# Peptides against a protein of PDB entry 6B4E: the designs that were tried, part 44

Target 1, 295 residues: chain A of PDB entry 6B4E
Amino acid sequence: TNFDKISKMFWHYKDKIAQIKQDIVLPIKKADVNVRNLLSRHKRKINPKFGQLTNSNQQLFKIQNELTQLINDTKGDSLAYHWILNFIAKAVVHQAETEVRVKPESALPLGKLTLYLLVQFPELQELFMARLVKKCPFVIGFTCEIDTEKGRQNMGWKRNNENKWEDNTSYDERMGGILSLFAIITRLQLPQEFITTTSHPFPIALSWHILARICNTPLNLITNTHFVILGSWWDAAAVQFLQAYGNQASKLLILIGEELTSRMAEKKYVGAARLRILLEAWQNNNMESFPEMSP

## One batch from the design tools (peptide; made by RFdiffusion4, then SolubleMPNN)

Design b1_p12_7_s2 (from b1_p12_7 with E6L E9K D12E)
Fold by OpenDDE base, seed 2:
Structure b1_p12_7_s2 (fold): chain B 295 residues (1-295), chain A 12 residues (1-12)
Amino acid sequence: as target 1 above (295 residues)
Amino acid sequence: SELEELEEKFLE
C-alpha cells in the first residue's frame, strides 16, 4: 500500500470540492434568473426522490426515469447541468448519512439508483467521489490522526454551531451509512442496458482497496470507526466480494476479521466485537447478504 | 507481508 498515493488522492478530492464551489455553486448564483428558477424547481422535485425508494425494482425504475428526465432538462446549459449533478451527489450522500445509517439494507435501492445515474451521466462520477471522500475518507482507505482539530476535520467529523464535535456514535453511524452505500455500488452489476458497452465506474476492486489499505494502516491510527465501517462493508458486500476474488477474498476477510481485531483486542472496540461475530458467522457457513429487491 | 503479497497478486 502506497500511502503517499492515497494521501494525494484524498487531497485531490478535497481540492475538487473547493473547485466545485468556485466553478459551479458560486457562479450559478449569478446566472440568468430563468436558469436559477429552473434549478430551484428541479431541486424541489429531485430531493424527495431518494427517500421514495423502496425494496421494489418497479419503484426504482420509475424514479430512475423521473430523475433522468429532470437531469436531461438541464443539459442545454453546462453550468446548470453540472450544478444539478452536484446537488444529486450531495443528496445521495446525505441520504446515506440519514437513512442508510439506521437501515443499512436501504443502501441497495439507493446504490442501484446511484450506479444507474453514474453511468447515465458520467460527469456525476467525479462530483460524487469528491463528496464521498470529503464526508467519508474511508471510501478510499485514507486515515489520519484524529487527536487534532485538523485531523478530525479531514476524517469527516462535524462540529455544531457551538464548535462542539459530534458524538462518537453519530460519527460512527454516519461513516457506516456512507460506506455501506459505496460498498453496495462496488458490488452491483451494471444495469443490463450498459453491461456490454460501459465499464463499471466504481468496481469491486475498490472494495479490495478499502480492506487492504485499512489492514495496512498503522495500528495507532485504527479506531472503533474502522471496525464499524468494516462491519458495514461486510454486510453490504462480503458475499459478492468472495464471489469475485475467491480464495484471495477469503484471506483478506480473515485478515480484517481475525488478525486486525486480534491486534486491537486490548481496546475492546464494540465495532471490532461485531466484526468478530460476522467472521464467526461466516466460519459457520452463515454469511448473509441484504435481501434482493422485489420485481 | 501476506497482505502485500495478496496486493501484488491482485495487481497481476
Scores: peptide ipSAE 0.025, ipTM 0.675, DockQ to the pose 0.149
Fold by OpenDDE base, seed 4:
Structure b1_p12_7_s2 (fold): chain B 295 residues (1-295), chain A 12 residues (1-12)
Amino acid sequence: as target 1 above (295 residues)
Amino acid sequence: SELEELEEKFLE
């Protein structure tokens, strides 16, 4: 694992967030009133769509079509187009932080929707990844110390209005939710209409990177959160990961489930305990996946 | 590729 490369990638996306603010968000405030009104209306229509997802593919397709139309309405103005995509990127991640964290299986419809949008609107990819990395650096296997204020900020810790850090449980759950979404995206097949024309923007190999990079992370930087997000990933993608890489996947699952948990046993991390349970379930031929969506 | 490198260094 090249940690310098990972660090550079991390900071690239941090810079991208700043660039988005300067080049997309702020300029819209000075844009034509008609454009601002359009975007305001579209925002109001788009925002509830993510919460309308269910385990139904029919509902998914409906929402996909609705969002596609709404986004296409903005293409006449490049700034407006990028603004609405950035809004969507933020909204998707927010949905992961709020809904997926409490109902992990909801990552499946959300992931399908997101993957569709990422392929349909390629400009969304960098916007989305930047938001993901900012909120949950674990998606690229980045870890730093959290003993400092800056370290916590870099790892996506939030402060409230009183400048108080969020509690550990809240942080763990948010990270788990975001990671679940990303994991789902990496293991999903492209929609049928794109399979022959487009490569997967965030393929299963990115899941490999997450696991491997975490395993190679210095042990003094490993926290309960690492195990929580590994568990979230496991629920979301372990079955498909095994299908993709076979024996090599198996080795890596054993490394995270057995070796990494054993090395950190003295910490008695709750997340590690859960991951061990998942490993044992797999060893007993009882690995579970999220249920498939209905027609 | 990075994946190949990981296979060599980490998994093997």
Scores: peptide ipSAE 0.025, ipTM 0.694, DockQ to the pose 0.118
Fold by OpenDDE base, seed 5:
Order: structure tokens, then C-alpha cells, then sequence
Structure b1_p12_7_s2 (fold): chain B 295 residues (1-295), chain A 12 residues (1-12)
């Protein structure tokens, strides 16, 4: 694992966030009143859509079509188009932080919707990845120290208006929610209409990178959160990961489930204990996955 | 390490 490369990637996306603010978010405030009104209306229509997802594919397709139409309405103005995509990127991640956090299986419909949008609107890919990395650096296997304010900020920790850090449980759950969404996206097949014309924007190989990079992370930087997000990933993608890489996947699952947890046993991390349980379930041929969506 | 070997092989 080349950690220098990972760090460069991390800061690339941090810079991208700053660029988005400067080039997209701020300029739109000075745009024509008609454009601002259009975006305001679209924002209000788009925002609730992500919460309207269910375990129904029919409902998913309905929402896909509605969002596609709303996004297409903005294509006449490049700035408006990029603004609405950035809004969607933020909204999807926010949904992961709030809903997927408490109901991990909801990542499946959200992931399907997101993957569709990422392929349908390629400009969303960079915007979405930048938002993911900012909020949850674990998606690219980035880790730094959290014993400094800057370190915590880099790792996606939030502070309230009184500069108080969020509690550990809240942070762990948010990271788990975001990682669950990303894991689902990596293991989903492209919709049939795109298979022959488009490559997967965030393929299963990115799950490999997450696991491998965490395993290679210096042990002094490994926290309970690492095990929590690994558990979230496991629930979301382990079955499909094994299908994709076979014996190589098995080796990596053993590395995170057995070796990494054993190396950190003295810390008695709750997340590590859960990961051990998941490993044992797999060893007993009882690995579980999220249920498939209904028609 | 075994993990490094796997990663290298995967990247090939």
C-alpha cells in the first residue's frame, strides 16, 4: 500500500470541495433570479425523494425517472446543472448519515438509485466522490491521527456550534452508514441499459482497496471506528466480494476478521468483537446478506 | 507480507 498516494488522493478531493464551493455554490447566488427560482423549486422536489425509497424496485424506478427529469431540466445552464448535481451528492451522503446509519439494509435501494444517477450523469461522479472522501475518508482507505483538532477534522469528525466534538458512538454510526452505501455501490451490477456502453464508475475493486489499505494501516492509528466500518462493509458486500474474487477474497476476509482483530485484542474494541462474530458466522456457512428488493 | 503480495497481484 502506497500511503503517500492515498494522502495525495485525499487532499485532491479536499481541494475539490473547496473548488466546488468557489466555482459552483457561491456563483449561483448571483445568478439570474429565474435560475435561482428554478433551482429552489427543484431542490424542494429532489430533497424528499431519497427518503421515499423502499424495498420496492418499482418505487425505485419511479424515483429514478422523477430525478432524471428534474436534473435534465437544468441542463440548459451549465452552472445550474452542476449545482443540482452537487446538491444531489450532498443529499445522498446525508441520507447515508441519517437513515442508513440506523437501517443499514436501506443502503441497497439508495445505492441502486445512486449508481443509476452516477452513470446517467457522469459529472456527478467527481462531485460524489469528493463528498464521500470529505465525510468518510475510509472510503479510500485513508487514516490519520485523531489526537489533534486538524486530524479529527480530516477524518470527518463534526463539531457543533459550541465547538464540541460529536460523541464516539455518533461518529462510528455515521461512518458506518456512509461506508455501507459505498460498499453497496461497489458490489452492484450496472443497470442492464448501461452494461455494454459504460464501465462501472466505482467497481468492486474499490472494496478491495478499502480492506487492504486498512489492513496495512499502522496499528497505532487503528481505532474502534475501523472495525465498525469493516463490519458495515461486511454486511453490505462480503457475499458479493467472495463471489467476485473467490479464494483471494477469502484470504482478505480472514486478514480483517481474524488477524487484524487478534492484533488489536488488547484494546477490546466493541467493533472488533462484532467483526469476530461475523467471521465465525461465515466459517459456519452462515454468512448473511441484505435481502433482495421486491419487484 | 501476505497482504502486500495480494495487493500487488491484484494491481497487476
Amino acid sequence: as target 1 above (295 residues)
Amino acid sequence: SELEELEEKFLE
Scores: peptide ipSAE 0.026, ipTM 0.680, DockQ to the pose 0.164
Fold by OpenDDE base, seed 3:
Structure b1_p12_7_s2 (fold): chain B 295 residues (1-295), chain A 12 residues (1-12)
Amino acid sequence: as target 1 above (295 residues)
Amino acid sequence: SELEELEEKFLE
């Protein structure tokens, strides 16, 4: 693992966030009143859609069509189009932070919707990845120290209005929720209408990178959060990961589930204990995946 | 290590 390259990628997306603010978000505040009104109306219509997802494919397709229409309505104005996509990127990540964190299986319909939008609107891809890396750098296997203010900020820790850091449980759950969504996206097949004409924008190989990079991370930087997000990834994608890479996948799952947890045993991380339980379930031929969606 | 070997194979 080349950590210098990972760091460069991390800072690339941090710069992208700054660029988005400068070139998309701030200019819209000074745009024509008609454009601002249009975007305000669309924002109000789009935002509830993510919470309307269920375990129904029929409902998913309905929402996909509604969002497609709403986004297409903005294509006549490039700035408006990019603004609405950036809004969607933020909204999807927010949904992962709030709903997926408490109901991990909800990542499946959200991931299907997101993947559809990423393919249908390619400009969403960079906007979405930038937001993911900002909120949860684990999605690219980036880790830094959190004993400094800047380090915590880089790793996505939030502070309230009183400059108090969020509690460890809240941070762990948020990271787990976001990582669950990303893991789902990487293991989903493209929708039928795209499978023969388009490459997957965030393929299963990105899951490999997450696991491998975490395993190669210096042990002094490994925290409970690393094990929490590995557990979240496991629930979301382990079955499909094994299908994709076979024996090599098995070896990597053993590395994270057995070797990494053993090396950190003295810390008695709760996340590590859970990951061991998942490993044991797999060894007993009881590896579970999220339930498939209904028609 | 085993992990290093897997990474090398994957990158090839």
Scores: peptide ipSAE 0.026, ipTM 0.676, DockQ to the pose 0.155

Design b1_p12_7_s3 (from b1_p12_7 with E9K F10W D12E)
Fold by OpenDDE base, seed 2:
Structure b1_p12_7_s3 (fold): chain B 295 residues (1-295), chain A 12 residues (1-12)
Amino acid sequence: as target 1 above (295 residues)
Amino acid sequence: SELEEEEEKWLE
């Protein structure tokens, strides 16, 4: 694992967030009033769509079509188009932070929708990844120290208006929710209409990177959160990961489930305990995945 | 490390 490369990638996306604000968000505030009104209306229509997802593919397709139409309405103005995509990127991540964190299986319909949009609107890919990395650096296997304020900020910790850090449970759950979404995206197949014409924008290989990079992370930087997000990943993608990489996947699952947890046993991390339970379930041929969506 | 080696093999 080349940590220098990972760090450069992390800061690339952090810079991208700043660039988005400067080149997309702020300019729209000075744009034509008609454009601003259009975007305001579209934002109000788009935002509730993510919460309308269910375990139904029929509902998914309906929402996909509705969002596609709304986004296409903005293509006449490049700045408006990028603004609405950035809004969508933020909204999807927010949905992961709020809904997926408490109902992990909701990552499946959300992930399917997101993957569809990422393929249908390629410009969304960089916007979405930048938001993901900002909120949850674990998606690229980045870790830094959290014993400093800057370190915590870099790792996506939030502070309230009173300068108080969020509690550990809240942070863990948010990270788990975001990682669940990303994991789902990496293990989903492209929609049938895109399989032969488009490459997967965030393929299963990115899951490999997450696991491998965490395993290679200095132990002094490993926290309960690492195990929580690994557990979230496991629930979301372990079955498909094994299908994709076979024996190599198995080795990596053992590394995170057995070796990494064992090395950190003295910490008594709750997340680690859960991950070991998942490992044991797998060893007993009882690995579970999220239920498939209904027609 | 062993993990790094496996990662490299996969990338090849």
Scores: peptide ipSAE 0.030, ipTM 0.692, DockQ to the pose 0.159
Fold by OpenDDE base, seed 5:
Structure b1_p12_7_s3 (fold): chain B 295 residues (1-295), chain A 12 residues (1-12)
Amino acid sequence: as target 1 above (295 residues)
Amino acid sequence: SELEEEEEKWLE
C-alpha cells in the first residue's frame, strides 16, 4: 500500500470540493433568474426521489426515468447541469448518512440508482467521489489521526453550531451508512444497456483497495470505526467479493476478520466483535447477503 | 506484510 498516493488522492478530492463551491455553487447564485428558477424547481422534484426508493425494481426504474428527464432538462446550460449533478451527489450521500445508516439493506436500491446515474451522466463521477471522500475517507482507505481538530475534520467528523463534536456512535453509524452504499456500488453489475459499451466506474477492485489499505494501516490509527465500516462492507459485498476473486478474496476476509481483529483484541472494540461474528458465520457456511429486489 | 504482498500481486 502506497500511503503517499492515498494521501494525494484524498487531498485531490478535498480540493475538488473547494473547486466545486467556487466554480459551480457560487456562480449559480449570480445566474439568470430563469436558470435559478429552473434549478429550484428541479431541486424540489429531485430531492424526494431518493426517499421514494423501495425494494421494487419497478419503482427503481420509474425513479431512474424521472431523474434522467429532470437532469436532461438542464443540459442546455453547462453550469446548471453541473450544479444539478452536484446536488444529486450531495443528496445521495445524505441519504446514505440517514436512511442506510439505520437500514443497511436500503443501500441496494440506492446503489442501483446511483450506479445508473453515474454511468448515464459521467460528469457525476468526480462530483460524487469528491463528496464521498469528504464525508467518509474510508472509501479510499484513507486514515489519519483524530487527536487534533484538523484530523477529526479530515476524517469526516462533524461539529455542531456549538463546536461540539458528534458522538462516537453517530460518527460510526454515518460512516457505516456511507461505506455500505459505496460497497454496494462496487459489487453491482452495470445495467444491461451499458455492459457492452461502458466500463464500471467504481468496480469491485475498489473494495479490494479498501480492505487491503485498512489492513496495512498502522495499528495505532485503527479505531472502532474501522471495524464498523468493515462490518458494513461485509454485509453489503462479502458474498459478491468472494464470487469475484475466489481464494484471494478468502484471504482478505480472513485477514480482516481474524488477523486484524486479533491484533486489536486488547481494545475490545464492539465493531471488532461483530466482525468476528461475521467471520465465524462465514466459516460455518452461513454468510448472508442482502435480499434481492422484487420485480 | 502478508497483505501488502497480496496487494502487490493483485495490482500486477
Scores: peptide ipSAE 0.030, ipTM 0.701, DockQ to the pose 0.155
Fold by OpenDDE base, seed 4:
Structure b1_p12_7_s3 (fold): chain B 295 residues (1-295), chain A 12 residues (1-12)
Amino acid sequence: as target 1 above (295 residues)
Amino acid sequence: SELEEEEEKWLE
């Protein structure tokens, strides 16, 4: 693992966030009133859609179609188009922070929707990844110290209005929610209409990167959160990961579940304990995945 | 492969 490269990637996306603000968000505030009104209306229509997802593929397809139409309505204005995609990127990540956080299995319909949109609207990919990395650097295997304010900020920690850091549990759960979504996206197959013509924008290899990079992270930087998000990833993607990489996947699962947890045993991380349980379940041929969606 | 390389780095 080249950590310098990962760091550069991290800062690339941080810079992208700043660029988005400068080139998309701020300019639209000065745009023509008709454009602003259009976007306001679309925002209001789009935002509820993510909460309308269920375990139904029919419902998913309905929402996909509705969002596609709404996004297409903006394509006549490049700035408006990018603004609405950026809004969607933010909304999806927010949904992961809130709903997926408390109901991990909801990552599946959300992930399917997101993957569809990422393929249908390629410009969403960079916007989405930038938002993911900002909120949850774990998605690219980035880790830094959190004993400084800047370090915590870089790792996605939030402060409230009283300048108090969020509690550890809240942070862990948010990171887990976001990582669950990303993990799901990486292990999903492209929709049938795209599978022969388009490459997967965030393929299962990115899950490999997450695991490998965490395993190679200096132990002094490993926290409970690392194990929490690994557990979240496991629930979301371990079965499909094994299907994709076979024996090599098994080795990596053992590395995170057994070796990494063992190396950090003295810390008695709750997340590590859970990951150990997941490993043991797998060893007993009881690995579980999220249930498939209904037709 | 890149995957194997990442695994080897961890084993080092």
Scores: peptide ipSAE 0.033, ipTM 0.718, DockQ to the pose 0.114
Fold by OpenDDE base, seed 3:
Structure b1_p12_7_s3 (fold): chain B 295 residues (1-295), chain A 12 residues (1-12)
Amino acid sequence: as target 1 above (295 residues)
Amino acid sequence: SELEEEEEKWLE
């Protein structure tokens, strides 16, 4: 694992977030009143759509079509178009932090919707990845120390209005939710209309990166959160990961489930205990995936 | 390590 490369990637996306603010978000505040009104209306229509997802493909397709129309309405103005895509990127991640956090299986419909939008609107890809890395650096296998304020901030920890850090459980759950979404996206097949003409923007190889990079992370930087997000990833993508890489996948699952948990046993991390349970379930031929969506 | 070797194989 080239950690220098990972760090460069991390800071690239941090810079991208700053660029988005300067080049997209702030300029819109000074834009023509008609443009601002349009975007306000669209924002209000778009935001509820993510919460309207169910386990129904029919409902998914309905929402896909509605969002497509709303986004297309902004294409006449490049700044407006990029603004609405950035809003969508933020909204999707927020949905992962809130809904997927408490209902992991909801990552499936959300992931399908997101993947569709990423392919349909390629400009969303960099905006979305930047937001993911900012909120959950684990998506690229980045880890730093959290014994400093800056380090904690870099790893996506939030402070409340009283400048108090969020509790460990809240952080773990948020990271798990975001990682679940990303894991789902990496293991989904492209929609039928794109599969023969378009490459997957965030393929299953990115899941390989996450696992491998975490396993190679210095042990002094490994926390309970690492095991929590690995468990979240496992629920979301382990079955499909095994299908994709076969024996190589199996080796990596054993490394995270057996070797990494054993190396950190003295810490008695709750997340590690859960990951061990998942490993044992797999060893007993009981590896499960999220249920498929209904028609 | 085994992991590093496998990672290198797939990442190159």
Scores: peptide ipSAE 0.029, ipTM 0.699, DockQ to the pose 0.177

Design b1_p12_7_s4 (from b1_p12_7, 5 letters changed)
Fold by OpenDDE base, seed 1:
Structure b1_p12_7_s4 (fold): chain B 295 residues (1-295), chain A 12 residues (1-12)
Amino acid sequence: as target 1 above (295 residues)
Amino acid sequence: DELEKLEEEFEE
């Protein structure tokens, strides 16, 4: 694992966030009142759509179509178009932080919706990835120390209005929620309408990178959060990961489930304990996946 | 192939 390359990727996306603010978010505040009004209306219509997702594919398709129309309405103005996509990127990640963290299985419909939008609107891909990396650098296997304020900030820790860091449980759950969404996206098949014409923007190989990079991370940087997000990933994608890579996948799952947990045993991480349980379940031929959505 | 590249990533 080339950690310098990973760091470069991390900072690339951090720079992208700054660029988005300067080139998209701030300029729209000075845009024509009609454009601002349009975007405000669209924002109000788009935002509740993510909460309207259920375990129904029919509902998913409805929402996909509604969002597609709303986004297409902005294409006549490039700035407006990019603004609405950036809003969607933020909203999707926010949904992962709030809903998926408490209901992991909700990652499936959210992931399907997101993947559809990523393919339908390619400009969303960089916006979305930048937001993901900012909020949860684990999605690219980036890790740094969290003994400093800067380190915590880089790893996506939040402070409240009183400048107090969020508690460990809240952080772990948020990271788990975001990683669950990303994991789901990587293991989903493209929608039928795109499968023959478009390559997957975030393929299963990215899941491999997450696992491999974490396994190669210096042990002194490994925290409970690493095991939590690995567990989240496992629930979201382990079955499909094994289907994709076979024996090589098995080796990597054993590495994270057995080797990595064993190396960190003295820390008695709760996340590690859960990951070992997942490993044992798999060894007993009881690997579970999220339930499939209804028609 | 892609798998080989992934394996290299794993081994590093």
Scores: peptide ipSAE 0.031, ipTM 0.741, DockQ to the pose 0.164
Fold by OpenDDE base, seed 5:
Structure b1_p12_7_s4 (fold): chain B 295 residues (1-295), chain A 12 residues (1-12)
Amino acid sequence: as target 1 above (295 residues)
Amino acid sequence: DELEKLEEEFEE
């Protein structure tokens, strides 16, 4: 693991967020009134769609089609198009922070929708990844100290209006929700219409990177959150990960489930205890996955 | 280190 490269990647996306604000978000405020009105209407129509997802593929396809139409309506204006994609990127991550955190299995329909949009609208990929890294650096295996305000900010900790940090449980749950979504995306197959013409934008290899990079992270930087997000990842993608990489996957799962938890045993992290339980379940031939969606 | 070996194998 090259941590210098990971850091560079992290800051690349942080810079991208600033660039998005400067080049997309702020300029649209000065755009033609008709464009602003269009985007306002589209925003209002798009935003509730993510909450309308269920365990139904039929419902998923309906929402995919509706969003596709709404996004296509903006393509006549490049700035408007990028603005709406950035809005979608933010909305998807927000849904992960709120809904997926409390119902992890909801990551499956959300992930399917997101993957479809990422392939259908390639310009969404950089916007989405930038938002993910900003909110949850764990998606690229980045970790820094959280003993400073800047460190906490870099790791996605939020402050309220009174400049008070969110509580540990809230942070852990948000990170778990976002990571669950990303994990699902990495393990999903492309939709049938794209499988022969397009490469997966966020393939299962990215899950490998997350696990490996966390395992190589200096132990003094490992927190309960690391184990929480590993547990979230496990629920979301462990079965498919094993299918993809076989024996090598098994070795890596043992490293995170047994070796990493053992090394940190003195900390008595709740997240680590859960991960150990997941490992033991797997060893007993009882690894579970999210239920498949209905037709 | 087992992890290092796995990473090397994966990158190849």
Scores: peptide ipSAE 0.032, ipTM 0.733, DockQ to the pose 0.152
Fold by OpenDDE base, seed 4:
Order: sequence, then C-alpha cells, then structure tokens
Structure b1_p12_7_s4 (fold): chain B 295 residues (1-295), chain A 12 residues (1-12)
Amino acid sequence: as target 1 above (295 residues)
Amino acid sequence: DELEKLEEEFEE
C-alpha cells in the first residue's frame, strides 16, 4: 500500500471541497434572483426524495425519474447545474449519516439511486467522492492519528456548537453508515440502460482497496471505528465481494476477520467482536446479505 | 489483469 498516494488523494478531495465552496456555493449567492429561486424550489423538492426510498424498485424508479427531471431543469445554467449536483451529493451523504446508520439495509435503495445519478450525471462523481472523503476518509482507506484536533477533523469528527467533539458511538455509527453506502455502490451492477455504454464509476475494486489498505495500516492507528466500518462493509458487500474475487476475497476476509481482530484483541474493541461474529457466521455457511428489493 | 493489481495492493 502506497500511503503517500492515499494521502495525496485525501488532500486532493479536501482541496476539492474548498474549490466547490469558492466556485459553486458562494457564486450562486450572487446569481440572478430567478436562478436562486429556481434552485430554492428544486432544493425543497429534491431533499425529501431520499427519505421516500423504500425496498421497492418501482418507488426507486419513480424517484430516479423525478430527480432526473429536476436536475435537467438546471442544465441551461452550468453554475446552477453544478450547485444542484453538489446539493445532491451532500444530501446523499447526509442520508447515510442519519438513516443508514440506524438501518443499514436502507443503503441498498439509496445506493441504487446514487449509482444511477452518478452515471446519468457524470459531474456528480467528483462532487460525491469529495464529500465522501471529507466525511469518511475510510472510503479510500485513509487513516491518520486522532490524538490531535487536526487529526480528528481530518478523520471526519464533528464538533457541536459548543466546540465539543461528538461521542465515540455517534462517530462510529456515522462512519458505518457512510461506508455502508459506499460499499453498496461498489458492489452494485450498473442499471440495465448503462451496462453496454458506461463503465462503473466506483467498482468493486474500490472495496478491495478499502480492506487492503486497512489491513496494511499501522496497528497503532487502528481503532474501534476501523472494525465498525469493516463490519458495515461486510454486511453490505461481503457476499458480492466473494463472488467477484473468489479465493482471493476469502483470504482478505480471513485477514480482516481473524488476523486483524486477533492482533488487536487486547483492546477489546466491540467492533472487532462483531466482526469476529460475522467471520464465524461465514465459516458456518451463514453469511447473509441485504434482502433484494421488491418489484 | 485487475486481480493482479489488487493482489499487489494486498501484499504491500
């Protein structure tokens, strides 16, 4: 694992966030009143859509179409278009932080919707990835020390209005939620209409990178959160990961489930305990995946 | 070979 490369990627996306603010968010505040009004209306219509997802493909398709129309309405103005995509990127990640964290299986419909949008609107890809990396650096296998304020900030820790850090449980759950979404996206097949014309923007290989990079992370940097997000990933993508890479996937799953947990046993991380349970379930031929969506 | 590249990543 080239950690220098990963670090460069991390900071690339951090810079991208700053750029988005300067080039998209701030300029729109000075835009024509009609544009601002349009975006305000669209924002209000778009925001609830993510919460309207269910385990129904029909509902998914409905929402896909509605969002597509709303986004297309902005294409006449490049700034407006990018603004609405950035809003969507933020909204999707927020949904992962709030809903997926408490109901991991909700990542499936959200992931399907997101993947559709990422392919339909390629400009969303960079915006979305930047937001993901900012909020959850684990998506690219980035880890740094959290003994400093800057380190915590880099790893996506939030402070409240009183400048107090969020509690460990809240952080773990948020990271798990975001990682679940990303994991789902990586293991989903492209929608039928795109299979022959487009490559997957975030393929299953990115899941491999997450696992491998975590396994290669210095042990002194490994925390409970690492195991939590690995467990979240496992629930979201382990079955499909095994299907994709076979024996090599098995080796990596054993590495994270057995070796990594064993190396950190003295810490008694609750996330590690859960991951061990998942490993044991797999060993007993009881590996589970999220249920498929209904028609 | 994508798998080969991934194996390299795994072994690093």
Scores: peptide ipSAE 0.032, ipTM 0.742, DockQ to the pose 0.163
Fold by OpenDDE base, seed 3:
Structure b1_p12_7_s4 (fold): chain B 295 residues (1-295), chain A 12 residues (1-12)
Amino acid sequence: as target 1 above (295 residues)
Amino acid sequence: DELEKLEEEFEE
């Protein structure tokens, strides 16, 4: 694992966030009043759509169509278009932080919607990745120390209005939610209309990178959160990962489930215990995936 | 180690 490369990627996306603020978010505040009003209306219409997802493909398709229309309405103004996509990127990640964290299986419809939008609107891809990396660096296998304020910030820790850090459980759950979404996206097939014409923007290979990079992370940087997000990934994508890479996938699953947990046994991480349970379930031929969506 | 080998194999 080339950690310098990973760090470079991390900071690339951090810089992208700053760029987005300067080039998209701030300029729109000075834009024509009609544009601002349009975006305000669209924001209000778009935001609730993510919470309207269910386990129904029919409902998914409805929402996809509605969002497509709303986004297309902004294409006449490049700045407005990029602003609305950035808003969507933020909203999707927020949905993962709030809904997916408490109901992991909700990552499936959200992931399907997100993948559709990423393909339909390619400019969303960089905006979305930047937001993901900012909120959950684990999506690219980045880890740094969290014994400093800057380190915690880099790893996506939040402070409240009183400058108090969020509790460990809250952080773990948020990271798990975001990682679940990303894992789902990586293991989903492209919608039928895109399979022959478009490459997958975030393919299953990115899941490989997550696992491998975490396994190669210095042990002194491994925390309970690492195991939590690995467990979240496992629930979201392990079955499909095995299908994609076969024996090589099995080796990685054993490495994270057995070897990594064993190396960190002295810490007695709750997340590690759960991951071992998942490994054991797999060994007993009881690996499960999220339920498929209904028509 | 085995992890490094797996990463190399995947990148090839």
Scores: peptide ipSAE 0.029, ipTM 0.723, DockQ to the pose 0.158

